# Ledger of designs, part 19: peptides against a protein of PDB entry 5TDY

Target 1, 88 residues: chain A of PDB entry 5TDY
Amino acid sequence: EKKIDGRRKAAVLLVALGPEKAAQVMKHLDEETVEQLVVEIANIGRVTPEEKKQVLEEFLSLAKAKEMISEGGIEYAKKVLEKAFGPE

## One batch from the design tools (peptide; aimed at target 1 A16 V55 L60)

Design b2_p21_8_s4 (made by RFdiffusion4, then SolubleMPNN; from b2_p21_8 with V3F T19R)
Fold by OpenDDE base, seed 4:
Structure b2_p21_8_s4 (fold): chain B 88 residues (1-88), chain A 21 residues (1-21)
Amino acid sequence: as target 1 above (88 residues)
Amino acid sequence: DEFFEKVVDAVLKAGVDVREV
C-alpha cells in the first residue's frame, strides 16, 4: 500500500462521488480549499483501483469514527446471510 | 491529513449518498 498525498486523496474522493455530489460537497468548503481541490482534480490523471479503494476505506473509517455513517443492521444481516448461504 | 479530513467533513456535512461509490 502506497502512501497517498492528502490533497490527492481528497481529489480521488470527490471524483469518485461524481460531479453533482462533488459540487454539493464544495459548498461546505472554504474558498481556498475549493481552489486547491479543483487544482488537484484537474491534475488527478489516472486513479488506480487501489488508490480509490484506499481512499474510500479511509473515508469510511473516518466517517464511522464520527458516527456519521455506518452499516445498518439490514445491510449487515444481508452480508451475513449472503456469505453463509449465497445469493437467493 | 488535515486537508483530506476537511474534505471528509464537508462530505459528511453535505449529506450526500456515499453508497455505491
Scores: peptide ipSAE 0.708, ipTM 0.939, DockQ to the pose 0.661
OpenDDE base, seeds 1, 2, 3, 5: peptide ipSAE 0.702, 0.692, 0.703, 0.696; ipTM 0.936, 0.930, 0.936, 0.938

## One batch from the design tools (peptide; aimed at target 1 L17 H28 F59 A63)

Design b2_p22_1 (made by RFdiffusion4)
Pose (drawn by RFdiffusion4):
Structure b2_p22_1 (pose): chain A 88 residues (1-88), chain P 22 residues (1-22)
Amino acid sequence: as target 1 above (88 residues)
Amino acid sequence: EVAEYPDELIAEVIKQWLEEDE
């Protein structure tokens, strides 16, 4: 009945990635976050492929959003450099 | 594939999900 929250989505994602990849992700989290995610995985319960798909698609949308922010800054910086070196 | 994304980038999305529920 409870709504899926961020902690749940993180746990579903880490389970879907397999232990070795999930371990590489955990090295980039603080101790408090790691312990809390351990409890969330220990309480993983049932996860259907449908729930995994929902989590992965949300992940891809956020990853794309971060790529757009990064690409936008790269495009702006290169335009500035082109103007600085060019005939303008 | 999702598994090919950088680890630090996956961690940042996880941190964002946790912050949204604060």

Design b2_p22_1_s1 (made by RFdiffusion4, then SolubleMPNN; from b2_p22_1, 10 letters changed)
Fold by OpenDDE base, seed 4:
Structure b2_p22_1_s1 (fold): chain B 88 residues (1-88), chain A 22 residues (1-22)
Amino acid sequence: as target 1 above (88 residues)
Amino acid sequence: SISDLPAELIAEIIKEWLEKDK
């Protein structure tokens, strides 16, 4: 497994999201960060399947963790527990 | 789909990735 820097991970993720969703995400970032990411996306070049897989897997892991600690994560947490230990 | 996730949530994760590089 190759290590991917944060800027690269962000660019890969944003491209994977598509331009519409990526734009929505960038509205939550400061102007300087947006400019940096746009440059990163413009120069993203080839993204290997393994690289994309690594980025998305890490992203999903982090996203699920955040969902579970947010108000909207209760149902997901419940399902995880049910799958792990059965209905209790 | 990942596109169904809140944009703010995705942005938070991106911020974390970028902060690690700083």
Scores: peptide ipSAE 0.704, ipTM 0.929, DockQ to the pose 0.740
OpenDDE base, seeds 1, 2, 3, 5: peptide ipSAE 0.701, 0.701, 0.702, 0.700; ipTM 0.930, 0.927, 0.929, 0.929

Design b2_p22_1_s2 (made by RFdiffusion4, then SolubleMPNN; from b2_p22_1, 9 letters changed)
Fold by OpenDDE base, seed 3:
Structure b2_p22_1_s2 (fold): chain B 88 residues (1-88), chain A 22 residues (1-22)
Amino acid sequence: as target 1 above (88 residues)
Amino acid sequence: SIADLPAELIAEIIKEWLEADK
């Protein structure tokens, strides 16, 4: 997979969320960060399907780990172990 | 849907992504 920097990941995610939800998210960020992200979004250019998929998959994985947003369980645990100890 | 997730949670992950760039 291609490495995506954090700023780019954030911009891709915020665009994917839509303007209403993105605005809600930005209420939890400081003003300087918001301004930086707005610039990133404005200059996002083309987002490939592969890039979008990669960002959303990483996001969902992190979200599940933090908030147990799904039933999780065995399948998630398997994916975690595969990612941690499987071939790169 | 990702839109159903708490905004605070999403913001937390974004902060981590941005911190990783530093």
Scores: peptide ipSAE 0.719, ipTM 0.940, DockQ to the pose 0.672
OpenDDE base, seeds 1, 2, 4, 5: peptide ipSAE 0.713, 0.718, 0.717, 0.713; ipTM 0.941, 0.941, 0.940, 0.939

Design b2_p22_1_s3 (made by RFdiffusion4, then SolubleMPNN; from b2_p22_1, 11 letters changed)
Fold by OpenDDE base, seed 4:
Structure b2_p22_1_s3 (fold): chain B 88 residues (1-88), chain A 22 residues (1-22)
Amino acid sequence: as target 1 above (88 residues)
Amino acid sequence: SIEDLDPELIAEIIKEWLEKDK
């Protein structure tokens, strides 16, 4: 698995979301961060399927952990807690 | 779909990714 820096991950994700959704996301970021990300998006170049998959998988994992976005949230929550604290 | 997710949630994750680069 290739290492992807945070700036690149963010750009890949924002492009994957589409312009309208990306804009909604960026409204929650400070001005300097927005400018940084716009540059990253403008220079994103080629995004390999493997890179996109890697970014989205990490994103979904983090999103699920934060807000239990998937169906079957109870089971996922149990797995998260088990990994974090062990069975007890 | 990821497009149905809360934009604020997505922004939080992006912030975390960017923080690691600092």
Scores: peptide ipSAE 0.681, ipTM 0.919, DockQ to the pose 0.708
OpenDDE base, seeds 1, 2, 3, 5: peptide ipSAE 0.679, 0.677, 0.679, 0.673; ipTM 0.916, 0.916, 0.919, 0.916

Design b2_p22_1_s4 (made by RFdiffusion4, then SolubleMPNN; from b2_p22_1, 10 letters changed)
Fold by OpenDDE base, seed 4:
Structure b2_p22_1_s4 (fold): chain B 88 residues (1-88), chain A 22 residues (1-22)
Amino acid sequence: as target 1 above (88 residues)
Amino acid sequence: SIEDLDPELIAEIIKEWLEEDK
C-alpha cells in the first residue's frame, strides 16, 4: 500500500464528493486551509483507483467511528470499544 | 452515499488529515 500524505487524501476526497458538496465542506474550514486545498485540487492530476479506494476506505472508517454512519451501528460501536479498551 | 454525510463531519476528518503533514 502506497503512502498518501494528508493533503493528497483531502484533495482526493473533495474531488470525489463533487463541487457542490466539496464547497459545503470547505465552509467549515478556515480561509488559509481552503486556499491550500484549492491548490491541491487544482494539481491533483491522476488519481489511481487504488489511491481513491484507499482514501475512501480510511475516510469511511474515521466517519463511522465518529458518527456511526453505517447501518448496524451498535455492532460497529461494540467492535470499536473492544479494540480501544479490550473486553471488560 | 458519502454525499449525504454531514459536511462538518467531513471537514473534521480533513482537518485531521492535514495535521498529519505538520
Scores: peptide ipSAE 0.684, ipTM 0.923, DockQ to the pose 0.725
OpenDDE base, seeds 1, 2, 3, 5: peptide ipSAE 0.679, 0.682, 0.683, 0.677; ipTM 0.921, 0.921, 0.923, 0.920

Design b2_p22_2 (made by RFdiffusion4)
Pose (drawn by RFdiffusion4):
Structure b2_p22_2 (pose): chain A 88 residues (1-88), chain P 22 residues (1-22)
Amino acid sequence: as target 1 above (88 residues)
Amino acid sequence: LDYSDELIAEVIKHWLEEEEEE
């Protein structure tokens, strides 16, 4: 009945990635976050492929949003450099 | 998924921040 929250989505994602990849992700989290995610995974319960798909698609949308922010800055910076070196 | 570990971790941190704000 409870709504899926961020902690749940993170746990579903880490389970879906397999242990080795999930371990590489955990090295980039602080101790408090790691312990809390351990409890969330220990309580993984049932996860259907449909729930995995929902989590992965939300991940991809956020990853794309971060790529757009990064690409936007790169495009702006290169435009500035082109103007600085060019005939303008 | 073909993503860097740091990028996956940043998305996870973003979800946790949204949960704490709620």

Design b2_p22_2_s1 (made by RFdiffusion4, then SolubleMPNN; from b2_p22_2 with D5P H14A E21K)
Fold by OpenDDE base, seed 4:
Structure b2_p22_2_s1 (fold): chain B 88 residues (1-88), chain A 22 residues (1-22)
Amino acid sequence: as target 1 above (88 residues)
Amino acid sequence: LDYSPELIAEVIKAWLEEEEKE
């Protein structure tokens, strides 16, 4: 597995999201970060399936962790149980 | 999966922070 730097991971993710969704994400980043990422996207070149898979897997892991932190364990647990067994 | 733009942005920030620390 090749190491992918954070800038590259971000660019790969944004391209994978598509321009519309990527634009929505960009609105939540500061101007300097946006400028940096736009350059990275412009120069992204070829993205291999392996690289894309690696980035998306890491994204899913981090996103889940951050979602749990934001919502809290109890709220997440409730959602899991509701979807698995229905509401009590 | 429908992840919010806010959450996605937070992940990106985390990736960029790790590079900044290196």
Scores: peptide ipSAE 0.675, ipTM 0.899, DockQ to the pose 0.751
OpenDDE base, seeds 1, 2, 3, 5: peptide ipSAE 0.665, 0.666, 0.658, 0.667; ipTM 0.899, 0.900, 0.893, 0.901

Design b2_p22_2_s2 (made by RFdiffusion4, then SolubleMPNN; from b2_p22_2, 9 letters changed)
Fold by OpenDDE base, seed 2:
Parts: C-alpha cells; structure tokens; sequence
Structure b2_p22_2_s2 (fold): chain B 88 residues (1-88), chain A 22 residues (1-22)
C-alpha cells in the first residue's frame, strides 16, 4: 500500500464529493487552505480506483476514530461478544 | 452514511495537520 500525502488525499476526496458538496466543505477551511486545495484539485491528474478506495477507507477509519460514525462489521461483533461474555 | 460538510472538513484538517508536521 502506497502512502498518500494529506494534500493529495484531500483533493481526491473533494473531487469524489462533487463540486457542490466540495464547496460546502471548503467553507469550513481557512482561505489559504482553500487556495492550496484548489490548486491541488486542478492538478490532480489521474486518480486510480485503488487510490480512491484507499482515500475513502482512510477517511472512514478516521471518522470512526473520531466517533463521527458507528463501527460495524465482524470486528464490532467481536467487541459485542467480548463485552457480553468476555473475561471478568 | 452521511457526513456534514463540517465533519468532512474536520477530517481534511487532520490530514493537512499531519502533513505540516512532517
């Protein structure tokens, strides 16, 4: 797995969101950051499916870590079982 | 899943923060 710099990740995400949603997001960033990201988006070039997938996964991972969204899946199920029947 | 613009911006800020720390 290749490391993607923060600026690139942000640009890929913003492009994936579409112009309307991206614009809404930009309203919460400082002016200098907005300018930098606009340049990054303008020069984004080709975004591979793998890169896009990685960015979205990293986004979701961090969002979960910040408790913005609920955790799910098998790992969550394991935690539930651990809490219910784990060692006391 | 649904994220507000503010929530998304928060994640972006984190990514950019880490980049600046390098």
Amino acid sequence: as target 1 above (88 residues)
Amino acid sequence: LDFSAEEIAEIIKEWLKKEKEK
Scores: peptide ipSAE 0.674, ipTM 0.902, DockQ to the pose 0.664
OpenDDE base, seeds 1, 3, 4, 5: peptide ipSAE 0.660, 0.658, 0.669, 0.663; ipTM 0.900, 0.901, 0.901, 0.901

Design b2_p22_2_s3 (made by RFdiffusion4, then SolubleMPNN; from b2_p22_2, 6 letters changed)
Fold by OpenDDE base, seed 4:
Structure b2_p22_2_s3 (fold): chain B 88 residues (1-88), chain A 22 residues (1-22)
Amino acid sequence: as target 1 above (88 residues)
Amino acid sequence: LDFSPELIAEIIKEWLKKEEEE
């Protein structure tokens, strides 16, 4: 997969969030950062499905690490079983 | 899923910080 610059990742994410949510996010960034991101968004051009998927997957990974987002599927099931019965 | 603006901002900061270090 193609390597995406951090600036590009941020812009792709913010666009994916929509203007309202993106604005909320930007309130937590310093003025200089906001200005550079606005420029990046303005010049984002075409975002491929592959880019978007890649950015969102990385975001989810980081978000999981920071905020312990909910898990599903077999990974959650494994944790449930581990907590219920412990290691064998 | 609903992610806090704070969390999203932190991740963006990390992405930008990495770019600065590179």
Scores: peptide ipSAE 0.684, ipTM 0.903, DockQ to the pose 0.673
OpenDDE base, seeds 1, 2, 3, 5: peptide ipSAE 0.673, 0.676, 0.669, 0.676; ipTM 0.903, 0.904, 0.902, 0.903

Design b2_p22_2_s4 (made by RFdiffusion4, then SolubleMPNN; from b2_p22_2, 7 letters changed)
Fold by OpenDDE base, seed 2:
Structure b2_p22_2_s4 (fold): chain B 88 residues (1-88), chain A 22 residues (1-22)
Amino acid sequence: as target 1 above (88 residues)
Amino acid sequence: LDYSAEEIAEIIKEWLEKEKKE
């Protein structure tokens, strides 16, 4: 496993989120940080599947540890069921 | 799972703070 710089991890995550969600996230960051991340994203180059996976796994691990959940388990479960069986 | 923009930003802040300290 290769060590990834914090700024690189942030950039990879933001790109993975997509422009709309990434923009929402950056609204919670100071202006200087936003500018730095935009530059990093602009020069992100190729993101390997391994790198992306590593970043997302670390994010998920940290998020779970902090118990940061926007949706309750029931709400998420409902969405899963709707997607899986709703159309049928 | 769905995470709020604020929640995601908190983790990013931590990553960047660690970077600054290194």
Scores: peptide ipSAE 0.658, ipTM 0.903, DockQ to the pose 0.536
OpenDDE base, seeds 1, 3, 4, 5: peptide ipSAE 0.646, 0.643, 0.649, 0.652; ipTM 0.900, 0.899, 0.900, 0.901

Design b2_p22_3 (made by RFdiffusion4)
Pose (drawn by RFdiffusion4):
Structure b2_p22_3 (pose): chain A 88 residues (1-88), chain P 22 residues (1-22)
Amino acid sequence: as target 1 above (88 residues)
Amino acid sequence: SLLEEVKEYSPSEIAEVIKDWL
């Protein structure tokens, strides 16, 4: 009945990635976050492929949003450099 | 597949999305 929260989505994602990849992700999290995610995974319960798909697709939308922010800054910076070196 | 696509991201990039969720 409870709504899926961020901790749940993180756990579903880490389970879906397999242990080795999930371990590489955990190295980039602080100790408090790691412990809390361990409890979340220890309490993984049931996860259907449908729930995995929902989590993965939300991940991809957020990853894309971060790519867009990064690409936007790169495009702006290169335009500034082009103007600085060019005939303008 | 969706999972194969997600695995192409670096661990640090995946962790940043996880931090946004938390």

Design b2_p22_3_s1 (made by RFdiffusion4, then SolubleMPNN; from b2_p22_3 with E8K S12E D20E W21L)
Fold by OpenDDE base, seed 3:
Structure b2_p22_3_s1 (fold): chain B 88 residues (1-88), chain A 22 residues (1-22)
Amino acid sequence: as target 1 above (88 residues)
Amino acid sequence: SLLEEVKKYSPEEIAEVIKELL
């Protein structure tokens, strides 16, 4: 419902993961991106349960889409088609 | 939970998704 910018989404996700997991994730990002995200995390303020839920759900959607490319996922692909174009 | 489900992904996989958000 509420629009959240990408930088904010990433920060919310990293905070939700906890410091240990977040640190592991950031090892796979370039230095400039890490610095930017650290600033976003420092200024994140309050994260509502609704915002957290929205971010995590979007993450799972994106992750599953990528998983489909690398490992397949016919059932998920079908769901995507149905949501995008309706039943055939 | 949603969070536990997210945590099942590797740090590398999570990082790749984050790149899509930025």
Scores: peptide ipSAE 0.747, ipTM 0.961, DockQ to the pose 0.896
OpenDDE base, seeds 1, 2, 4, 5: peptide ipSAE 0.741, 0.740, 0.744, 0.740; ipTM 0.962, 0.962, 0.961, 0.961

Design b2_p22_3_s2 (made by RFdiffusion4, then SolubleMPNN; from b2_p22_3, 6 letters changed)
Fold by OpenDDE base, seed 5:
Structure b2_p22_3_s2 (fold): chain B 88 residues (1-88), chain A 22 residues (1-22)
Amino acid sequence: as target 1 above (88 residues)
Amino acid sequence: SLLEEVKKLSPEEIAEIIKSLL
């Protein structure tokens, strides 16, 4: 997979959320962070479906790791199997 | 979809993850 820096990931996520949800999220960030992300969003350029998918998958993985959502799903199952039996 | 699942999270939860990315 392509490496994406954290700032880019956050920008991709916020754009994907839409302006209303993104605005709600940003109310919980400090002013400096908001300014930083606004710049990233303004200069986001092209976001491929692959990049968007990668960011969202990573985000959900992080949410699960922080126990914000229950674990499960096809991708999680694949990871479990890979850990249990190794990649073949 | 992945996006719909993310949208189910609260703004606070999403913000916390974003903070961890920076």
Scores: peptide ipSAE 0.745, ipTM 0.958, DockQ to the pose 0.795
OpenDDE base, seeds 1, 2, 3, 4: peptide ipSAE 0.738, 0.739, 0.744, 0.741; ipTM 0.959, 0.959, 0.958, 0.958

Design b2_p22_3_s3 (made by RFdiffusion4, then SolubleMPNN; from b2_p22_3, 6 letters changed)
Fold by OpenDDE base, seed 4:
Structure b2_p22_3_s3 (fold): chain B 88 residues (1-88), chain A 22 residues (1-22)
Amino acid sequence: as target 1 above (88 residues)
Amino acid sequence: SLLEEVKKLSPEEIAEIIKELL
């Protein structure tokens, strides 16, 4: 997969969210950051399905890591076991 | 879908993640 800078990731995400949700998100960012992201959005150009998928997957991964959303499966099970019985 | 899952996050949560990317 190709490397995407953070500003681009944020712009791709905001565009994907749609204007209503994106606006809600941007209310929680400082003015300078908003201005920077608006520029990125304006110059976003084409977003490939692959890029969009990559960005969304990373956002979900980060959200899970920050315990904003639950995760399951073998990877989560491993984390549980490691926390419970790993070295003290 | 991935997008639908992301949309389930609150605006505050998404903003927090964005801040870490910048």
Scores: peptide ipSAE 0.745, ipTM 0.958, DockQ to the pose 0.848
OpenDDE base, seeds 1, 2, 3, 5: peptide ipSAE 0.731, 0.732, 0.737, 0.742; ipTM 0.958, 0.958, 0.958, 0.958

Design b2_p22_3_s4 (made by RFdiffusion4, then SolubleMPNN; from b2_p22_3, 7 letters changed)
Fold by OpenDDE base, seed 4:
Parts: structure tokens; C-alpha cells; sequence
Structure b2_p22_3_s4 (fold): chain B 88 residues (1-88), chain A 22 residues (1-22)
């Protein structure tokens, strides 16, 4: 996987969400942050399917870690086993 | 899809995650 900086990740997500949802998100960010993200969005250029997938998966992972959504899948199963039988 | 799952999050929740990336 290619390394993606945080600003780029946020921009990719916001573009993927669409203008309406992105606008709603930005209402919860400070003005300076919004301005910075708008610049990133304006200069986002090409977003590959791989990059988009990588960003969305990371966001979902973070959301699950923050208990915003339920976890599942192989990685969740691994975490369950690690928590149950891994080192204290 | 992944995007649909993300869209299920509230705008505030998404903003919280973004703040952690910046």
C-alpha cells in the first residue's frame, strides 16, 4: 500500500461522500481546517480505486475502534482471539 | 459497499475521525 497523508485521506473521503454529505461534515470542523481541506479537494486530482478503497477501509476501521459501528470480518475475529488468548 | 457503510455514520462522527487524521 502507498502511504497517504492525513489531509489527502480526508479529502478523498469528502469527495467520495458527495457535496451534500461533505458539507454536513465540514460544519463540524473549524474554519481553518475547512479551508485547508477545500484546498486539498480542489487539488485532489486523480483518485485511484485502490486509494479510495484504502481510505474508506481505514475510516471504517477507525469508526469501529471508536465503537461508532459494529466490527466484523476476519480482522475482528483475529482481535477477538488475540484479546481472549493473547498476552496480558 | 464501503462507501455506503461510511455514509451511515453521522456527519459529526465522520468529522471526529477526520480530526484525528489532521
Amino acid sequence: as target 1 above (88 residues)
Amino acid sequence: SLLDEVKKLSPEEIAEIIKELL
Scores: peptide ipSAE 0.745, ipTM 0.958, DockQ to the pose 0.820
OpenDDE base, seeds 1, 2, 3, 5: peptide ipSAE 0.732, 0.731, 0.737, 0.742; ipTM 0.958, 0.958, 0.958, 0.958

Design b2_p22_4 (made by RFdiffusion4)
Pose (drawn by RFdiffusion4):
Structure b2_p22_4 (pose): chain A 88 residues (1-88), chain P 22 residues (1-22)
Amino acid sequence: as target 1 above (88 residues)
Amino acid sequence: MKVEEYPSWLIADVIKDWLAED
């Protein structure tokens, strides 16, 4: 009945990635976050492929949002450099 | 791109964003 929260989505994602990839992700989290995610995975309960799909699609949308922020800065910086070197 | 092909640091950043919304 409870709504899926961020901790749950993180656990579903880490389970879906397999242990080796999840382990590489955990190296980039602080100790408190790791311990809390361990409890969340220990309590993984049931996860259907449908729930995995929902989590993965939300991940891809946020990853795309971060790519857009990065690409926007790269495009702006290169435009500034082009103007600085060019005939303008 | 497949989910497992993303850099681990980038996956971790998305996880931190989710946790901040709790």

Design b2_p22_4_s1 (made by RFdiffusion4, then SolubleMPNN; from b2_p22_4, 10 letters changed)
Fold by OpenDDE base, seed 4:
Structure b2_p22_4_s1 (fold): chain B 88 residues (1-88), chain A 22 residues (1-22)
Amino acid sequence: as target 1 above (88 residues)
Amino acid sequence: MKIEDLPAEEIAEIIKEWLAKD
């Protein structure tokens, strides 16, 4: 696995999202950050399948941690039980 | 599920985290 810097990861993700969704995401970033990312996207060049896979897998891991997407199985069951009975 | 269906605001927060740690 090759090291990918944060700027590159962000650019890869934004390209993967497509221009419409990427634009929606960038509305939540400050102006300077947007300018920086536009440059990164413009100069993204080739994205290898391995690189894209790394970025998306890390993204999915973080998205699950933020509960943006559901988790299944034992981990979900544990969260249900914790929410239901944890306070007591 | 499509990643494009995820909340844009929360995707942006992940991007911010990526940009901040390097």
Scores: peptide ipSAE 0.695, ipTM 0.928, DockQ to the pose 0.725
OpenDDE base, seeds 1, 2, 3, 5: peptide ipSAE 0.685, 0.689, 0.687, 0.686; ipTM 0.926, 0.927, 0.925, 0.924

Design b2_p22_4_s2 (made by RFdiffusion4, then SolubleMPNN; from b2_p22_4, 9 letters changed)
Fold by OpenDDE base, seed 3:
Structure b2_p22_4_s2 (fold): chain B 88 residues (1-88), chain A 22 residues (1-22)
Amino acid sequence: as target 1 above (88 residues)
Amino acid sequence: MEVSEYPPELIAEIIKEWLSKD
């Protein structure tokens, strides 16, 4: 998979959420960050299905880890095992 | 679950992490 920089990930995610939800999210960010993200979103251009999928998948993995939500998924399970037993 | 079903504050925290790396 292609490497996506953090700024791009954030922009892709916010666009995927839609204006209303994105606005709710940005209320939890500092003013400078919001301004930077708005610019990034304005210049996002075309988002490929692969790129969107990659960003959303990474988000879901991180979100599940943070809130201890068990929604399943082979990739998440793999990460849990790696943390528990190591890369052996 | 869909991304939109997660709390806005959690989504924001993950975005902060993404922005801190690059």
Scores: peptide ipSAE 0.716, ipTM 0.937, DockQ to the pose 0.711
OpenDDE base, seeds 1, 2, 4, 5: peptide ipSAE 0.709, 0.711, 0.714, 0.709; ipTM 0.937, 0.938, 0.938, 0.937

Design b2_p22_4_s3 (made by RFdiffusion4, then SolubleMPNN; from b2_p22_4, 8 letters changed)
Fold by OpenDDE base, seed 4:
Structure b2_p22_4_s3 (fold): chain B 88 residues (1-88), chain A 22 residues (1-22)
Amino acid sequence: as target 1 above (88 residues)
Amino acid sequence: MKVEDLPPELIAEIIKEWLAKD
């Protein structure tokens, strides 16, 4: 697994979402951040399947942790148990 | 589940975190 910086991860994700969804996401970002991301997207170049996979998997992991989205798997089950019984 | 079906605000928050830690 290769290291991907945060700017690149964000650009890869936004491109993967498509222009319509990416625009919806950007409505929740400040103007300066949007400008930065537009530049990153414009210069994204080639995105390998492995890179896209890494970004999406990390994203889903974070999304599950925040929203407990309906996604199966051992890791999700662990998060459920952690949220239910971990704190005490 | 498709990533495109997730709330835009959730996606934005994760992007903010990615941008902040570097």
Scores: peptide ipSAE 0.689, ipTM 0.926, DockQ to the pose 0.749
OpenDDE base, seeds 1, 2, 3, 5: peptide ipSAE 0.682, 0.680, 0.684, 0.683; ipTM 0.925, 0.927, 0.926, 0.927

Design b2_p22_4_s4 (made by RFdiffusion4, then SolubleMPNN; from b2_p22_4, 9 letters changed)
Fold by OpenDDE base, seed 4:
Structure b2_p22_4_s4 (fold): chain B 88 residues (1-88), chain A 22 residues (1-22)
Amino acid sequence: as target 1 above (88 residues)
Amino acid sequence: MEVSELPPELIAEIIKEWLAKD
């Protein structure tokens, strides 16, 4: 596994998202940061499948750690029940 | 899970964290 710096990880993620979604994300960043990321994206070069996978996996891990996303568990079970029987 | 389906603000926050690292 190769170590990827933060700037590179951000650029890889944004490119993976596509221009439309990346633009939506950048609306939540300050102007200077956006400019820096645009430059990083412009010079991203080749992104290997392994690098992309590594970045996305770390991202998902961090997102789950913030408990802002979940692929199951109590919240999912609750959603299933609500869809089936309506809210309490 | 499709990353593109996640909230833009969440993605932005994690990017900020990556950029904050020395």
Scores: peptide ipSAE 0.691, ipTM 0.926, DockQ to the pose 0.690
OpenDDE base, seeds 1, 2, 3, 5: peptide ipSAE 0.689, 0.683, 0.688, 0.680; ipTM 0.927, 0.926, 0.926, 0.926; seeds 2, 3 fail the geometry check

Design b2_p22_5 (made by RFdiffusion4)
Pose (drawn by RFdiffusion4):
Structure b2_p22_5 (pose): chain A 88 residues (1-88), chain P 22 residues (1-22)
Amino acid sequence: as target 1 above (88 residues)
Amino acid sequence: MDDEEYFPLVVDAVLKVLEEEE
């Protein structure tokens, strides 16, 4: 009945990635976050492929948003450099 | 920490791992 929250989505994603990949992700999280995610995974309960798909698709949308922010800055910076070196 | 903050942290961490692999 409870709504899926961020902690749950993080746990579903880490379970879906397999232990070795999830372990590499955990190295980039602080101790408090790691411990809380451990309890979330220990309480993973049931996860259907449908729930995994929902979590993965939300991940990809956020990853894309971060790529767009990064690409936008790269495009702006290169335009500035082109103007600085070019005939303008 | 709020529960909604864990998923964005994992998203950033996943992207850092992928970048390190490249």

Design b2_p22_5_s1 (made by RFdiffusion4, then SolubleMPNN; from b2_p22_5, 6 letters changed)
Fold by OpenDDE base, seed 1:
Structure b2_p22_5_s1 (fold): chain B 88 residues (1-88), chain A 22 residues (1-22)
Amino acid sequence: as target 1 above (88 residues)
Amino acid sequence: MDDDEFFPQVVDAILKVEEEEK
């Protein structure tokens, strides 16, 4: 797998969620983090299918590692993101 | 903030938002 910057991975997910939901997500982050992510999103360019696959896989890995989150919550988030990426 | 800290924080925020909406 090709290494992807953390900021880029975050930007890919946020773009996939759409602007409205992305804004809701960023409300949970500090101001400096939001500023950097907005810049990354603005310069995201083309996201390859391979990048989307890698980002989704790492998302699932991190989500499953969080013991405080229910299995149902993880599965719901998974479905939302998979639908957001759309058919490709 | 280090680059490696961005993704985990965003993932955490996403899960929280989705839990609020389901």
Scores: peptide ipSAE 0.634, ipTM 0.904, DockQ to the pose 0.606
OpenDDE base, seeds 2, 3, 4, 5: peptide ipSAE 0.625, 0.629, 0.623, 0.619; ipTM 0.897, 0.900, 0.893, 0.896

